# Designs tried in a protein design run: peptides against a protein of PDB entry 3ZN8. Part 84

Target 1, 125 residues: chain A of PDB entry 3ZN8
Amino acid sequence: LEEYDKIQKKMEDVMEGKGKLTLRDVYAQIIALRKMGPLSKVLQHIPGLGIMLPTPSEDQLKIGEEKIRRWLAALNSMTYKELENPNIIDKSRMRRIAEGSGLEVEEVRELLEWYNNMNRLLKMV

## One batch from the design tools (peptide; made by RFdiffusion4, then SolubleMPNN)

Design b2_p23_4_s2
Fold by OpenDDE base, seed 5:
Structure b2_p23_4_s2 (fold): chain B 125 residues (1-125), chain A 23 residues (1-23)
Amino acid sequence: as target 1 above (125 residues)
Amino acid sequence: IEILGEPTSKQAFLFLLLAEKLS
């Protein structure tokens, strides 16, 4: 619980523009939330979801769930240094991660691009 | 922003926001 509190604090700092989002942060958050159950159940507990986002269909939830599972596989195949500093992930590292996770390189690239965009967004918030 | 274009990105964004609500 103590470790989780630290992660939560860091995420709050990131949301406030006081910190930098890393893939380790993303990984930790996804793992924590997945303990609550499948995405469908998790999203049901998010206040204001209907205001912020269109309600996803069952099919969309299924797709999202699968994508998250695949991303977790990629994250599990990264080194500590890569999780902390995703910018060091070059083509060679990306290929290794893809091979280790059973994913296509393009899927790993997609995750990294998502991360970069997310980090930019959080800095703006 | 591109990350808001697909359900997965939107969901993941919400996950990050939920960090403030989890302990």
Scores: peptide ipSAE 0.154, ipTM 0.657, DockQ to the pose 0.112
Fold by OpenDDE base, seed 4:
Structure b2_p23_4_s2 (fold): chain B 125 residues (1-125), chain A 23 residues (1-23)
Amino acid sequence: as target 1 above (125 residues)
Amino acid sequence: IEILGEPTSKQAFLFLLLAEKLS
């Protein structure tokens, strides 16, 4: 619970007063992570993280890196309109995105569900 | 894809944490 509260507070900073998170924002964050290199390097750039949150295991970092790569593939297969307004992504669009990304449709659905969950979380803050 | 704004390392990592916890 405390961990989620901290994440929520930090997410307010991510919004930067924009009021709405889009997949464009998600895309930007993923690119930033990749530019920093391996997740292990990313962690080094976050002072106090080890105190505030439990440090992920090496295996968790690998899983996270793979998830990021896969989601990036999906995002790269989306149109700008879809990134700005993911609500327009219907079954047909989702299938196209999956095919273009080499992902299963379910993986694209999971990304969209995650996005929706994030927005719900932001509304709670 | 054109991106507006420069995300911070902390913000980027937050997205990662949320992805792992909510997925």
Scores: peptide ipSAE 0.160, ipTM 0.678, DockQ to the pose 0.104
Fold by OpenDDE base, seed 3:
Structure b2_p23_4_s2 (fold): chain B 125 residues (1-125), chain A 23 residues (1-23)
Amino acid sequence: as target 1 above (125 residues)
Amino acid sequence: IEILGEPTSKQAFLFLLLAEKLS
């Protein structure tokens, strides 16, 4: 509960332009969400989501769950410096992370791209 | 949302809603 409160406060600060969302924050949030159960159960905690977005198929949920687990493996293979400032992750670091996590380099790249897109989205709100 | 285009875009949406609820 305390961990979740810290994440919530951080998200509030980011949305108000008082902070920057890092991969450390992403990691913490994913862990907190995973404690709520599978992605399908997590989505049930978002009122109105079923109205705003089409309900995902079972296959889509499975793909999403697998992607989250794979991203966690990548995040667990990153250094504190990389988690705080993902911009320092060059090709060499990306390869190391991929090898350490058992992922393809392209999967690590996709995580970083997703993070960048999410961070840009948060700044727009 | 659609900007993300990934299966985990729903998680990003949760980030936004959580922050907005606290604000």
Scores: peptide ipSAE 0.136, ipTM 0.658, DockQ to the pose 0.091
Fold by OpenDDE base, seed 2:
Structure b2_p23_4_s2 (fold): chain B 125 residues (1-125), chain A 23 residues (1-23)
Amino acid sequence: as target 1 above (125 residues)
Amino acid sequence: IEILGEPTSKQAFLFLLLAEKLS
């Protein structure tokens, strides 16, 4: 329980731009969201979403669900060192991760780009 | 890798917003 609270607080701080996000943190957050069920069920747990965002179509939900699945596959193929410090992931590591996860290299690159953009955004908030 | 439990609605919302905005 104590460890859970620490991790939760860390994630909250990161999401508020008070800390550094790692891919380990991303992995933990995705797994936590997956415990809520399919993406459609996750969205139902967010009050006011219908006011702030347009309701996604069934096809959009499927696309989102598939993206989550593919990112998890990539993350599961990374070493602990890579998860804690994604900046070390070069072209060779990226290719290994792609091959190990059954994904295209471009999909792994997309995940890393998303991660970098997210950290950049969090720093400016 | 330590796995979090079920996130709060606020955490889920913020994470999804960031994911969508950066996509």
Scores: peptide ipSAE 0.181, ipTM 0.710, DockQ to the pose 0.112

Design b2_p23_4_s3
Fold by OpenDDE base, seed 3:
Structure b2_p23_4_s3 (fold): chain B 125 residues (1-125), chain A 23 residues (1-23)
Amino acid sequence: as target 1 above (125 residues)
Amino acid sequence: IIINGEPKDKKAFLFRLLAEKLS
């Protein structure tokens, strides 16, 4: 719980423009959320923020859980420098990460694209 | 990711964005 609180504070600092979101932060967040239980339980702890989200099917939950595991594999295959500065990850690094994690290069690219989009979004909020 | 106004709880918003993408 203490570790989770630190992660939350980091995310809040990023939202306030006092910090930078890194893949290390993403990794830590995923781990913390997984420790809370199944993905379904994680979602239950998130307020709707005035938006009604449809309940995912059991199959969708399984797919999501697998996606989390795959992304963790990719993150575990990155160097500290890459986790802190994902922008340095070029095609050669992506291939290495993909090979090390047992993923397709496209999956690594998707993770990086997601991170970039998230980071931009957080800076706007 | 679709933003519908400013989130009431920024922390919750961050977690939701992450969870929605990973689900």
Scores: peptide ipSAE 0.033, ipTM 0.539, DockQ to the pose 0.309
Fold by OpenDDE base, seed 1:
Structure b2_p23_4_s3 (fold): chain B 125 residues (1-125), chain A 23 residues (1-23)
Amino acid sequence: as target 1 above (125 residues)
Amino acid sequence: IIINGEPKDKKAFLFRLLAEKLS
């Protein structure tokens, strides 16, 4: 709960233009979410989600959890500097991260693209 | 990333995008 409060405060600060979301923040959130249990349990705590989205199938939940595990592996293969400043991750760093995490380079690119889009969206909200 | 808080139109859109990406 304490971890979640810190993460939420960080999100609020980003939304208010008082900083940026980092991959360290993403890492912390993933760890916190995993402590909450299955993804289904996490999703049900999001206000309005059940109204706006159909209930995910069991297979969809499994796919989502696998994606989280794969991204966590990538994050675990990053340096502290990369986590704090993802923009320094060049092609060479992406290859290293992919090899270290057992992912394809394209999967690492996907994570970084998702991060950039998410950070942008948080600032717009 | 999962965001908590009171539902707002803008946040609702973001929540949906997050959910779709995670599922």
Scores: peptide ipSAE 0.022, ipTM 0.568, DockQ to the pose 0.196
Fold by OpenDDE base, seed 4:
Parts: C-alpha cells; structure tokens; sequence
Structure b2_p23_4_s3 (fold): chain B 125 residues (1-125), chain A 23 residues (1-23)
C-alpha cells in the first residue's frame, strides 16, 4: 500500500505537470502490482465489481507473471539515465539491455513500445 | 486505490490495468 501511495503521488504530479512518467515509475508500478496481486483479485474486494469481472485463469496468471519478471529483468539492466529518459534508448542500448537481461531485443522493444503507448494514454486521461 | 467502486486516480488505475493486460 505504501508503494502504491507513492505511485499515486507520482501520477498526481504528472497530471499537474510536475513531472513525467518514466520507466522508474513503471518499475515501481510493476513491483506494487506484484505485491498486491492481480487486479482482478483486488477488484473482487470491491462490491459490485469483482463479481462481474472475469478472472484470469491460473495459466494466464503464470504467463503474465513470467512476462512481468522478464520486463523487470530488462528494467534492471537499464541505466538510471535510460530509466529516466527512455527515449534515449537506441538500437545499441536496446541490444545491450536485451543481452544483459537475457531477453530478445524484440521483448525490450515491446516494453518500450508499451511505455510509449502508456504515455499517450495517460495524456488522454 | 479504488474507493467506493471507483478508482481514486484514473491514471494510476489505467496504468495498473494496462500493465496486467499487456503482461
């Protein structure tokens, strides 16, 4: 909950124009997500929501967990500068990150694309 | 954080939702 509160504050700051979403924020969010468990389980504690939302299968949860671990590996292989400014990550950096994390370059690219898409969406909310 | 069935922060909620969706 404490970690989530920090994320909330960060999001508030971003909404107020006091900052931007970075991969450090992504990292924090992933960690918080893992600690809290699947959103579906969290939502189950909310009256009226949990009952109506589909729950992912155990297999889907495992797949998701593995992907999260892989993304965390990528993030852990980034420099502070890259985490703060992901847009500086070029092909060379991406390859280094992939090699350092034991991932395919395409997986790192996917993470970065996700981040970029997230930024676009956050501007709309 | 969801309060009274609604997310306190829509962006944070979206972020979490998308993280799970894409993971």
Amino acid sequence: as target 1 above (125 residues)
Amino acid sequence: IIINGEPKDKKAFLFRLLAEKLS
Scores: peptide ipSAE 0.038, ipTM 0.555, DockQ to the pose 0.277
Fold by OpenDDE base, seed 2:
Structure b2_p23_4_s3 (fold): chain B 125 residues (1-125), chain A 23 residues (1-23)
Amino acid sequence: as target 1 above (125 residues)
Amino acid sequence: IIINGEPKDKKAFLFRLLAEKLS
């Protein structure tokens, strides 16, 4: 609950133009997301939506959990400066992060692309 | 978090949706 409140305050600040979403914020969101479980489980408690949303299979849940673990490994291999300013992460930094996390460089690139896309979308909403 | 069928914070909601889509 306390962690959620911090995330909400951060989101409010971003919406008011008092900050930007960073990979540090992404890390916090991923942790919060894991604690809450799949969105489908949250939405099923809303009348009418539970019937419309299929529950993920066990295999799908496992795949999702593995992806999250891999992204967390990448994030844990970044410096504070990189987490706060992901735009400084060049090819050399990506390789270091990949090696440190046991991932392929392409997986690190995927995370960064996701972040960039997310940041653009959040500015539009 | 969704309250009464609507996201309290649209940006936070979008963040969660996109995170789960890629996970």
Scores: peptide ipSAE 0.024, ipTM 0.552, DockQ to the pose 0.260

Design b2_p23_4_s4
Fold by OpenDDE base, seed 3:
Structure b2_p23_4_s4 (fold): chain B 125 residues (1-125), chain A 23 residues (1-23)
Amino acid sequence: as target 1 above (125 residues)
Amino acid sequence: ILILGEPTDKQAFLHLLIAEKLS
Protein backbone atom coordinates (compact mmCIF):
# COMPACT_ATOMS: atom_id res chain seq x y z
CA LEU B 1 0.00 0.00 0.00
CA GLU B 2 2.56 2.55 1.10
CA GLU B 3 4.99 0.94 -1.29
CA TYR B 4 2.59 1.47 -4.15
CA ASP B 5 2.24 5.15 -3.32
CA LYS B 6 6.00 5.58 -3.41
CA ILE B 7 6.15 3.92 -6.79
CA GLN B 8 3.42 6.16 -8.13
CA LYS B 9 5.21 9.25 -6.91
CA LYS B 10 8.39 8.07 -8.57
CA MET B 11 6.51 7.48 -11.78
CA GLU B 12 5.07 10.98 -11.70
CA ASP B 13 8.54 12.41 -11.24
CA VAL B 14 9.84 10.41 -14.20
CA MET B 15 7.00 11.53 -16.41
CA GLU B 16 7.76 15.13 -15.51
CA GLY B 17 11.40 14.66 -16.38
CA LYS B 18 12.49 14.73 -12.76
CA GLY B 19 13.90 11.25 -12.66
CA LYS B 20 14.74 8.03 -14.42
CA LEU B 21 12.68 4.87 -14.46
CA THR B 22 14.90 1.90 -13.68
CA LEU B 23 14.33 -1.82 -13.59
CA ARG B 24 14.34 -1.53 -9.82
CA ASP B 25 11.29 0.65 -10.14
CA VAL B 26 9.73 -1.87 -12.49
CA TYR B 27 10.42 -4.66 -10.04
CA ALA B 28 8.92 -2.75 -7.14
CA GLN B 29 5.79 -1.94 -9.07
CA ILE B 30 5.28 -5.51 -10.23
CA ILE B 31 5.52 -6.70 -6.64
CA ALA B 32 3.06 -4.06 -5.53
CA LEU B 33 0.61 -4.99 -8.26
CA ARG B 34 0.84 -8.67 -7.42
CA LYS B 35 -0.07 -7.90 -3.84
CA MET B 36 -3.32 -6.46 -5.14
CA GLY B 37 -4.37 -9.94 -6.18
CA PRO B 38 -5.24 -11.55 -9.49
CA LEU B 39 -4.97 -9.54 -12.69
CA SER B 40 -8.74 -9.22 -12.77
CA LYS B 41 -8.61 -7.22 -9.56
CA VAL B 42 -5.85 -5.03 -10.92
CA LEU B 43 -7.81 -4.27 -14.08
CA GLN B 44 -10.71 -2.85 -12.10
CA HIS B 45 -8.44 -0.06 -10.91
CA ILE B 46 -8.03 1.21 -14.46
CA PRO B 47 -11.01 3.37 -15.36
CA GLY B 48 -12.32 2.82 -18.84
CA LEU B 49 -10.21 -0.22 -19.57
CA GLY B 50 -13.12 -2.59 -19.31
CA ILE B 51 -14.98 -0.51 -21.84
CA MET B 52 -12.12 -0.14 -24.29
CA LEU B 53 -10.91 -3.73 -24.24
CA PRO B 54 -12.68 -7.04 -24.25
CA THR B 55 -12.25 -9.12 -21.14
CA PRO B 56 -9.41 -11.55 -21.62
CA SER B 57 -10.04 -15.25 -21.37
CA GLU B 58 -8.88 -17.19 -18.37
CA ASP B 59 -6.13 -18.71 -20.46
CA GLN B 60 -4.88 -15.30 -21.54
CA LEU B 61 -4.78 -14.15 -17.93
CA LYS B 62 -2.78 -17.19 -16.92
CA ILE B 63 -0.31 -16.64 -19.75
CA GLY B 64 0.12 -13.02 -18.74
CA GLU B 65 0.66 -13.87 -15.10
CA GLU B 66 3.20 -16.50 -16.01
CA LYS B 67 5.09 -13.99 -18.14
CA ILE B 68 5.27 -11.58 -15.21
CA ARG B 69 6.54 -14.33 -12.92
CA ARG B 70 9.23 -15.13 -15.46
CA TRP B 71 10.22 -11.48 -15.67
CA LEU B 72 10.49 -11.35 -11.89
CA ALA B 73 12.85 -14.30 -12.02
CA ALA B 74 15.01 -12.41 -14.48
CA LEU B 75 14.95 -9.26 -12.36
CA ASN B 76 15.91 -11.26 -9.28
CA SER B 77 18.95 -12.51 -11.17
CA MET B 78 20.21 -9.01 -11.99
CA THR B 79 22.78 -7.08 -10.00
CA TYR B 80 21.90 -3.77 -8.39
CA LYS B 81 24.09 -2.04 -10.94
CA GLU B 82 22.18 -3.66 -13.79
CA LEU B 83 18.81 -2.80 -12.26
CA GLU B 84 19.84 0.85 -11.94
CA ASN B 85 21.32 1.05 -15.41
CA PRO B 86 19.96 -1.63 -17.73
CA ASN B 87 21.98 -0.21 -20.62
CA ILE B 88 25.07 -1.98 -19.29
CA ILE B 89 23.48 -5.37 -19.89
CA ASP B 90 25.42 -6.80 -22.81
CA LYS B 91 25.23 -10.27 -24.34
CA SER B 92 27.37 -11.79 -21.60
CA ARG B 93 25.28 -10.31 -18.81
CA MET B 94 22.09 -11.26 -20.60
CA ARG B 95 23.23 -14.87 -20.84
CA ARG B 96 24.14 -14.94 -17.15
CA ILE B 97 20.76 -13.53 -16.19
CA ALA B 98 19.00 -16.06 -18.39
CA GLU B 99 20.95 -18.96 -16.90
CA GLY B 100 20.41 -17.74 -13.37
CA SER B 101 16.68 -17.35 -13.87
CA GLY B 102 16.11 -20.48 -15.93
CA LEU B 103 14.90 -18.44 -18.91
CA GLU B 104 15.83 -18.27 -22.54
CA VAL B 105 18.11 -15.42 -23.54
CA GLU B 106 15.37 -14.18 -25.83
CA GLU B 107 13.03 -13.79 -22.86
CA VAL B 108 15.55 -11.58 -21.09
CA ARG B 109 16.01 -9.58 -24.26
CA GLU B 110 12.27 -9.15 -24.53
CA LEU B 111 12.11 -7.76 -21.00
CA LEU B 112 14.85 -5.25 -21.75
CA GLU B 113 13.21 -4.22 -24.98
CA TRP B 114 9.91 -3.73 -23.21
CA TYR B 115 11.60 -1.63 -20.55
CA ASN B 116 13.28 0.58 -23.13
CA ASN B 117 10.06 1.09 -25.02
CA MET B 118 8.15 1.82 -21.84
CA ASN B 119 10.72 4.32 -20.65
CA ARG B 120 10.54 6.17 -23.96
CA LEU B 121 6.76 6.24 -23.90
CA LEU B 122 6.62 7.53 -20.33
CA LYS B 123 8.89 10.41 -21.21
CA MET B 124 6.55 11.38 -24.03
CA VAL B 125 3.60 11.83 -21.68
CA ILE A 1 0.10 -3.08 -27.23
CA LEU A 2 -0.05 -0.13 -24.87
CA ILE A 3 -3.34 0.15 -23.03
CA LEU A 4 -4.64 3.68 -22.80
CA GLY A 5 -7.59 4.83 -20.75
CA GLU A 6 -7.68 8.31 -19.41
CA PRO A 7 -3.95 8.79 -19.18
CA THR A 8 -2.94 9.97 -15.74
CA ASP A 9 0.52 10.30 -14.30
CA LYS A 10 -0.31 7.83 -11.57
CA GLN A 11 -1.72 5.17 -13.84
CA ALA A 12 0.51 5.41 -16.90
CA PHE A 13 2.94 2.81 -15.65
CA LEU A 14 0.13 0.54 -14.58
CA HIS A 15 -1.38 0.75 -18.05
CA LEU A 16 1.89 -0.40 -19.57
CA LEU A 17 2.27 -3.30 -17.16
CA ILE A 18 -1.27 -4.46 -17.72
CA ALA A 19 -0.81 -4.23 -21.46
CA GLU A 20 2.13 -6.57 -21.20
CA LYS A 21 0.19 -9.04 -19.10
CA LEU A 22 -2.58 -9.12 -21.65
CA SER A 23 -0.31 -9.48 -24.64
Scores: peptide ipSAE 0.039, ipTM 0.603, DockQ to the pose 0.336
Fold by OpenDDE base, seed 2:
Structure b2_p23_4_s4 (fold): chain B 125 residues (1-125), chain A 23 residues (1-23)
Amino acid sequence: as target 1 above (125 residues)
Amino acid sequence: ILILGEPTDKQAFLHLLIAEKLS
């Protein structure tokens, strides 16, 4: 919980234009979330999510857990330089990460696209 | 999935992360 609060404060700073979100930050956030327990328990700590998203089925929760695990595998296969500066990840690096994590290249691309979109969203807030 | 048009708070990152996992 203490580590989670530190990560939240950093996210607030990023949203206010006082910092930059990196994949290292994403990694730390995912780890903090997993320490809270299963995804179903995490959802209970997010006010308003029930309004924004329909209540997931048990199968959907399992899919979500698997997605998190896959993203962690990708992140664990990245170098420190890549985690701090994801924009340097080219096709060759993406293939290496995919092979090292046992994922398809498309899954790694999806993670990077999500990261880029999130950064754009945070900057416009 | 990115959730646009919603109020942003300190949990916005969590919302985006979980929304992506559940989509």
Scores: peptide ipSAE 0.050, ipTM 0.613, DockQ to the pose 0.264
Fold by OpenDDE base, seed 5:
Structure b2_p23_4_s4 (fold): chain B 125 residues (1-125), chain A 23 residues (1-23)
Amino acid sequence: as target 1 above (125 residues)
Amino acid sequence: ILILGEPTDKQAFLHLLIAEKLS
């Protein structure tokens, strides 16, 4: 219940343009999405997405699921401060996160780059 | 889809949040 309240608050913040995307938000979203079931099932709950994006193949969905699991591992290896302020994640922190999650540093970098791009996108919309 | 790297607008993000809350 507490998690849902946080999601609600975040939704309100985003709608009002007062909130920025953090990795904590990403983490919460991934957890929420996983509760909904497989990625294929999640995608069907996003109205209009199928119109904007081509339907992924089964193999692509599997790849996506694996990516989600890997990113979740990375997020689980981050501190609260890092989740709230990903900009503080330097090379040393990135390496620690990679080691803690069993990922390559490049994969952690990919997550951070994705986050940065997504945050920019959300600011534009 | 955010995780897949495809472009997703703010509304899509909100849809995910809403969907989870309603689940």
Scores: peptide ipSAE 0.031, ipTM 0.587, DockQ to the pose 0.128
Fold by OpenDDE base, seed 1:
Structure b2_p23_4_s4 (fold): chain B 125 residues (1-125), chain A 23 residues (1-23)
Amino acid sequence: as target 1 above (125 residues)
Amino acid sequence: ILILGEPTDKQAFLHLLIAEKLS
């Protein structure tokens, strides 16, 4: 819980232009969220979400949990330098990460694309 | 990626993460 709060404060700093979101931050956040329990319980900590989205089915929750595990595998296969500065991840690094994590290269690319998009969106929020 | 609802600064990261995982 304390770790979660620390990460949230970091995110606020990033939104205020006082910091940079890294994949290390993403990794820490995912770990913190997983400590809350199953995805179903995590969703309960998001006020207003249930109003705008239908309650996910059990199958959707399982898919979500699997997605988290897969991304964690990718993150665990990255070097410290890559986690701190994801933009250095070229095709060669991406392939290495995919092979090390048991993922398709496209899945690693998806994570990186998500990271880039999130950085952009967080600056808008 | 989709921004869900009216997220606060504190909730923004979580909202974006969950949106991706459930999409």
Scores: peptide ipSAE 0.054, ipTM 0.620, DockQ to the pose 0.298

Design b2_p23_5_s1 (from b2_p23_5, 8 letters changed)
Fold by OpenDDE base, seed 5:
Structure b2_p23_5_s1 (fold): chain B 125 residues (1-125), chain A 23 residues (1-23)
Amino acid sequence: as target 1 above (125 residues)
Amino acid sequence: EEEELKKKRAEFERKFLEEFLKL
């Protein structure tokens, strides 16, 4: 319950331009979603998502689940400073995170690119 | 207020998953 309220407040602050989404917030959101069950169940609980997204195939859901697992591994390999300020993650940090998580550097870069895109989208709301 | 909050959250979760699944 406490994590849920913190995430909501943070989302409101970001949407109002009073804050920025961090990778810590992303981590908390992923964990909150995981508490709802597998990705397939999460998608069923979000109103309108099944209407606006083409119904993911079972294979696409498996790929999505594996991606969540990989991104959680990357996030778990980040320092507190990196989670709070992802913009400090340079090539050396990306390499360390990749090595610590068992990922390719490109996968860590992809996560960071996604994060940057999310922040841009949220600031437009 | 609670309904607006719930709507904003659902929208965030939707946008989060949309961007997540586009990769």
Scores: peptide ipSAE 0.247, ipTM 0.724, DockQ to the pose 0.300; fails the geometry check
Fold by OpenDDE base, seed 2:
Structure b2_p23_5_s1 (fold): chain B 125 residues (1-125), chain A 23 residues (1-23)
Amino acid sequence: as target 1 above (125 residues)
Amino acid sequence: EEEELKKKRAEFERKFLEEFLKL
């Protein structure tokens, strides 16, 4: 309950422009979503998502589920300083994170690009 | 207040998943 309330408050602050989404916030959000069950079950619980997105195929859901696991591995390989300030993650840090998580550097780069896009999107809300 | 919190969370979760599934 306490973690849930902290996540909600942080989401509100970010949507109101009173904060920046960090990779720690991303981690917390992924974990919160995972508590709802598999990605297929999560998608059913999010209002409006099934209306705005084409229904993912079973294969797309499997790919998405694997991607979540990979991103969690990457996040678990980051330092606290990197999670709070993802902008410090240079090529050397990306390589270390990739090696520590068993991922390709490109997968870590993709996560960081997604994070940057998400921060831009939330500031427009 | 609780309904507004729930709506904001649902909107964040929706946007998170929408952007995630575009990858």
Scores: peptide ipSAE 0.250, ipTM 0.725, DockQ to the pose 0.273
Fold by OpenDDE base, seed 3:
Structure b2_p23_5_s1 (fold): chain B 125 residues (1-125), chain A 23 residues (1-23)
Amino acid sequence: as target 1 above (125 residues)
Amino acid sequence: EEEELKKKRAEFERKFLEEFLKL
């Protein structure tokens, strides 16, 4: 219950512009979503998402599910400092994270680019 | 107040998934 309340408060703070999203917050959110089941079930639990996005094909859902798994591996290979302050992740850190997670460096870069886009999006709301 | 919190959470989860699925 205490961890759940911390996640909720952090989400509120980010939406109110009182804080920034970190990769620790991303990790927590992915885990929370995974508790709802596979990506297909998660999409059914979020009202209005099916109106804003075209219904993904079964193959697209499988790709998305694998991407979640790969990103969790990358996040699990990051240090506390990197999770809290992702902007410190340089080329050397990206390579270490990739090697530690069994990913390509480009996949780690993709995660970081997504994170940056998400953080910008949430600040605009 | 609890309903407003649930709505805000659902909006966050929606935005998270929308951006995630664009990849």
Scores: peptide ipSAE 0.236, ipTM 0.710, DockQ to the pose 0.265
Fold by OpenDDE base, seed 4:
Structure b2_p23_5_s1 (fold): chain B 125 residues (1-125), chain A 23 residues (1-23)
Amino acid sequence: as target 1 above (125 residues)
Amino acid sequence: EEEELKKKRAEFERKFLEEFLKL
């Protein structure tokens, strides 16, 4: 309940222009979703998702689960300053995060690109 | 107010998963 309240308040702040989504917020959201179970169970709890997205195959769900695991490893390898201000993550920081998480630099870049897209989408809600 | 917040949360979670699954 406390995690959801924090996520809701942060979402409201972003939609009202009082803040921005951070990677700390992303981490909290991933953890909150993971408490619902595997990705297959999470998808069942999101109203209207089945209208907007085709039902993922079992292989797509496995790829999604692996991506969640890898992104959590990357997020756990970030500093507090990087989580709060992802815009400070340069090539040197990306390499350190990749090395610390056992990922390719391209996978860390993919996470940051996804984050930037999400932050833009939230401002349009 | 509470129902509106639940709706906004569900919309955020949907958008989160939509963008996540597009990768």
Scores: peptide ipSAE 0.236, ipTM 0.720, DockQ to the pose 0.306

Design b2_p23_5_s2 (from b2_p23_5, 12 letters changed)
Fold by OpenDDE base, seed 3:
Structure b2_p23_5_s2 (fold): chain B 125 residues (1-125), chain A 23 residues (1-23)
Amino acid sequence: as target 1 above (125 residues)
Amino acid sequence: EEEEERLKRALFEQQMLQDFLDL
């Protein structure tokens, strides 16, 4: 319950920044999705997505829900400076974030890799 | 500009969901 209140307070401070995608934007988007409910419910509310994506199995939904929780834990363990400028996250910072979130360092690295790939994709638009 | 922002948001949401679902 205390973690949830911290997440809500942090969300209120997360406004979409103008310019380059940050991890604050990622955090805000995850929270927005969570407000819609579990992944199964989210998929029902996004027009066209169910046509473009194969229907996930129950196991895939469970794994997805766990991944959301893990990413939120990682993001909650980051400093404001890291959320705004993820490129400063070195091996030492990744290890600290992993330890603080109860994740493996590789899971934190995966999130950062996804973020970098997303920024590359959005620059093409 | 508003249309471009809407497209970016849609792509962002879609790619996030794809990653969570391992699709």
Scores: peptide ipSAE 0.485, ipTM 0.872, DockQ to the pose 0.308
Fold by OpenDDE base, seed 1:
Structure b2_p23_5_s2 (fold): chain B 125 residues (1-125), chain A 23 residues (1-23)
Amino acid sequence: as target 1 above (125 residues)
Amino acid sequence: EEEEERLKRALFEQQMLQDFLDL
């Protein structure tokens, strides 16, 4: 986890611009969360004025930390072009990313599906 | 526009956390 937090070079180019969410934005946000510490620490900073998440169990926190690690591994295995324009990621690219990150293709697909769902949600705002 | 951007960020962060916690 600390290794991914130290990969600053890809973040320096992440300008959150006005516009469509990219995987660069996703990467930047994950790194920002990691800088706050483990998920348990992050959750302590969630203002009670928003949507209160149920208090997670210790097991849920561990699973969450593992998911963060997996997503960072996938994102670190992507090219800058893929991070900026995720719609170019086809089945061949997904396989390459999975192999490079040590993940299953289904895990990479899950990340991309989440990204697509997030973009749909943000368009409704 | 600034309020919209704040809401978008809040939703983005919340959905990310929900997914990590499988809630």
Scores: peptide ipSAE 0.488, ipTM 0.876, DockQ to the pose 0.316
Fold by OpenDDE base, seed 5:
Structure b2_p23_5_s2 (fold): chain B 125 residues (1-125), chain A 23 residues (1-23)
Amino acid sequence: as target 1 above (125 residues)
Amino acid sequence: EEEEERLKRALFEQQMLQDFLDL
C-alpha cells in the first residue's frame, strides 16, 4: 500500500499531459488500470475488450499480474528524467534499474523494447 | 488531430493489455 502511494505520487510529479509517448505515460496508464482492480476486473470494465481479445485463462491473468508488478517495479526504479526521456537509458542505467527493481536486465530491456515498438506503431497513425 | 490522438490512445492501451496477457 505504501509502495502504491509512492508510485501514485511519482506519477503525479512527472505528469505533463501532452506530447510524445513516454514511460511516464506508460506508468500513468498502468496505475489507471490498477485503480480498476486486477486484470480480470479491468477486462470486465472495458467494453469491447471481451470481444476483441480471447478470454484469458487464469494462468494468463496471473502471469499478466506478475508482469504488471514487474513493470511497476522497473518504472519505480527509474528517475524522473528517465521516465520522461527513456532514450537516455543506456546499459549502465538499465543495470541500475534492474538491480533496484530486483529484475533481470533482460526484463528491463524488454520493457524498453516494448516502449520503442509502441512508439513506432504510434508514429504510423 | 483529436481522432488521431484517440486512436493512438486506444492502440496504446490495447497493446499494453495484449502484452500483459500475452495475447
Scores: peptide ipSAE 0.492, ipTM 0.878, DockQ to the pose 0.309
Fold by OpenDDE base, seed 4:
Structure b2_p23_5_s2 (fold): chain B 125 residues (1-125), chain A 23 residues (1-23)
Amino acid sequence: as target 1 above (125 residues)
Amino acid sequence: EEEEERLKRALFEQQMLQDFLDL
């Protein structure tokens, strides 16, 4: 809970951004989802999503909760400059983030790849 | 422009949830 409160003060500045998606936006969205409770509760509060997505099993929800925790750990280990401009994250920075978060480098790479794919998707809109 | 931004946010949220759920 205490880590989440330090996060909220950084979030107020995020929602004003007209422009390119950043990892700060990703961080803000994850925190917003966490305020709704566990993934099981989140799915209940988003009308239409539960209709479009198959109902996840309890095991899938547990895996999802773990992934959220891991991504938050990675994001908490990033500098402000890295959150605002993830393109500066090279192999050295990625290794530092992994070590600081207790994650494998591959898990940090997965987050960055997801972010890049998301930006490509949003440019098509 | 406001409609486009609303759509982008919805797609962002949906895709994030889909990734967490591995669906």
Scores: peptide ipSAE 0.487, ipTM 0.879, DockQ to the pose 0.307

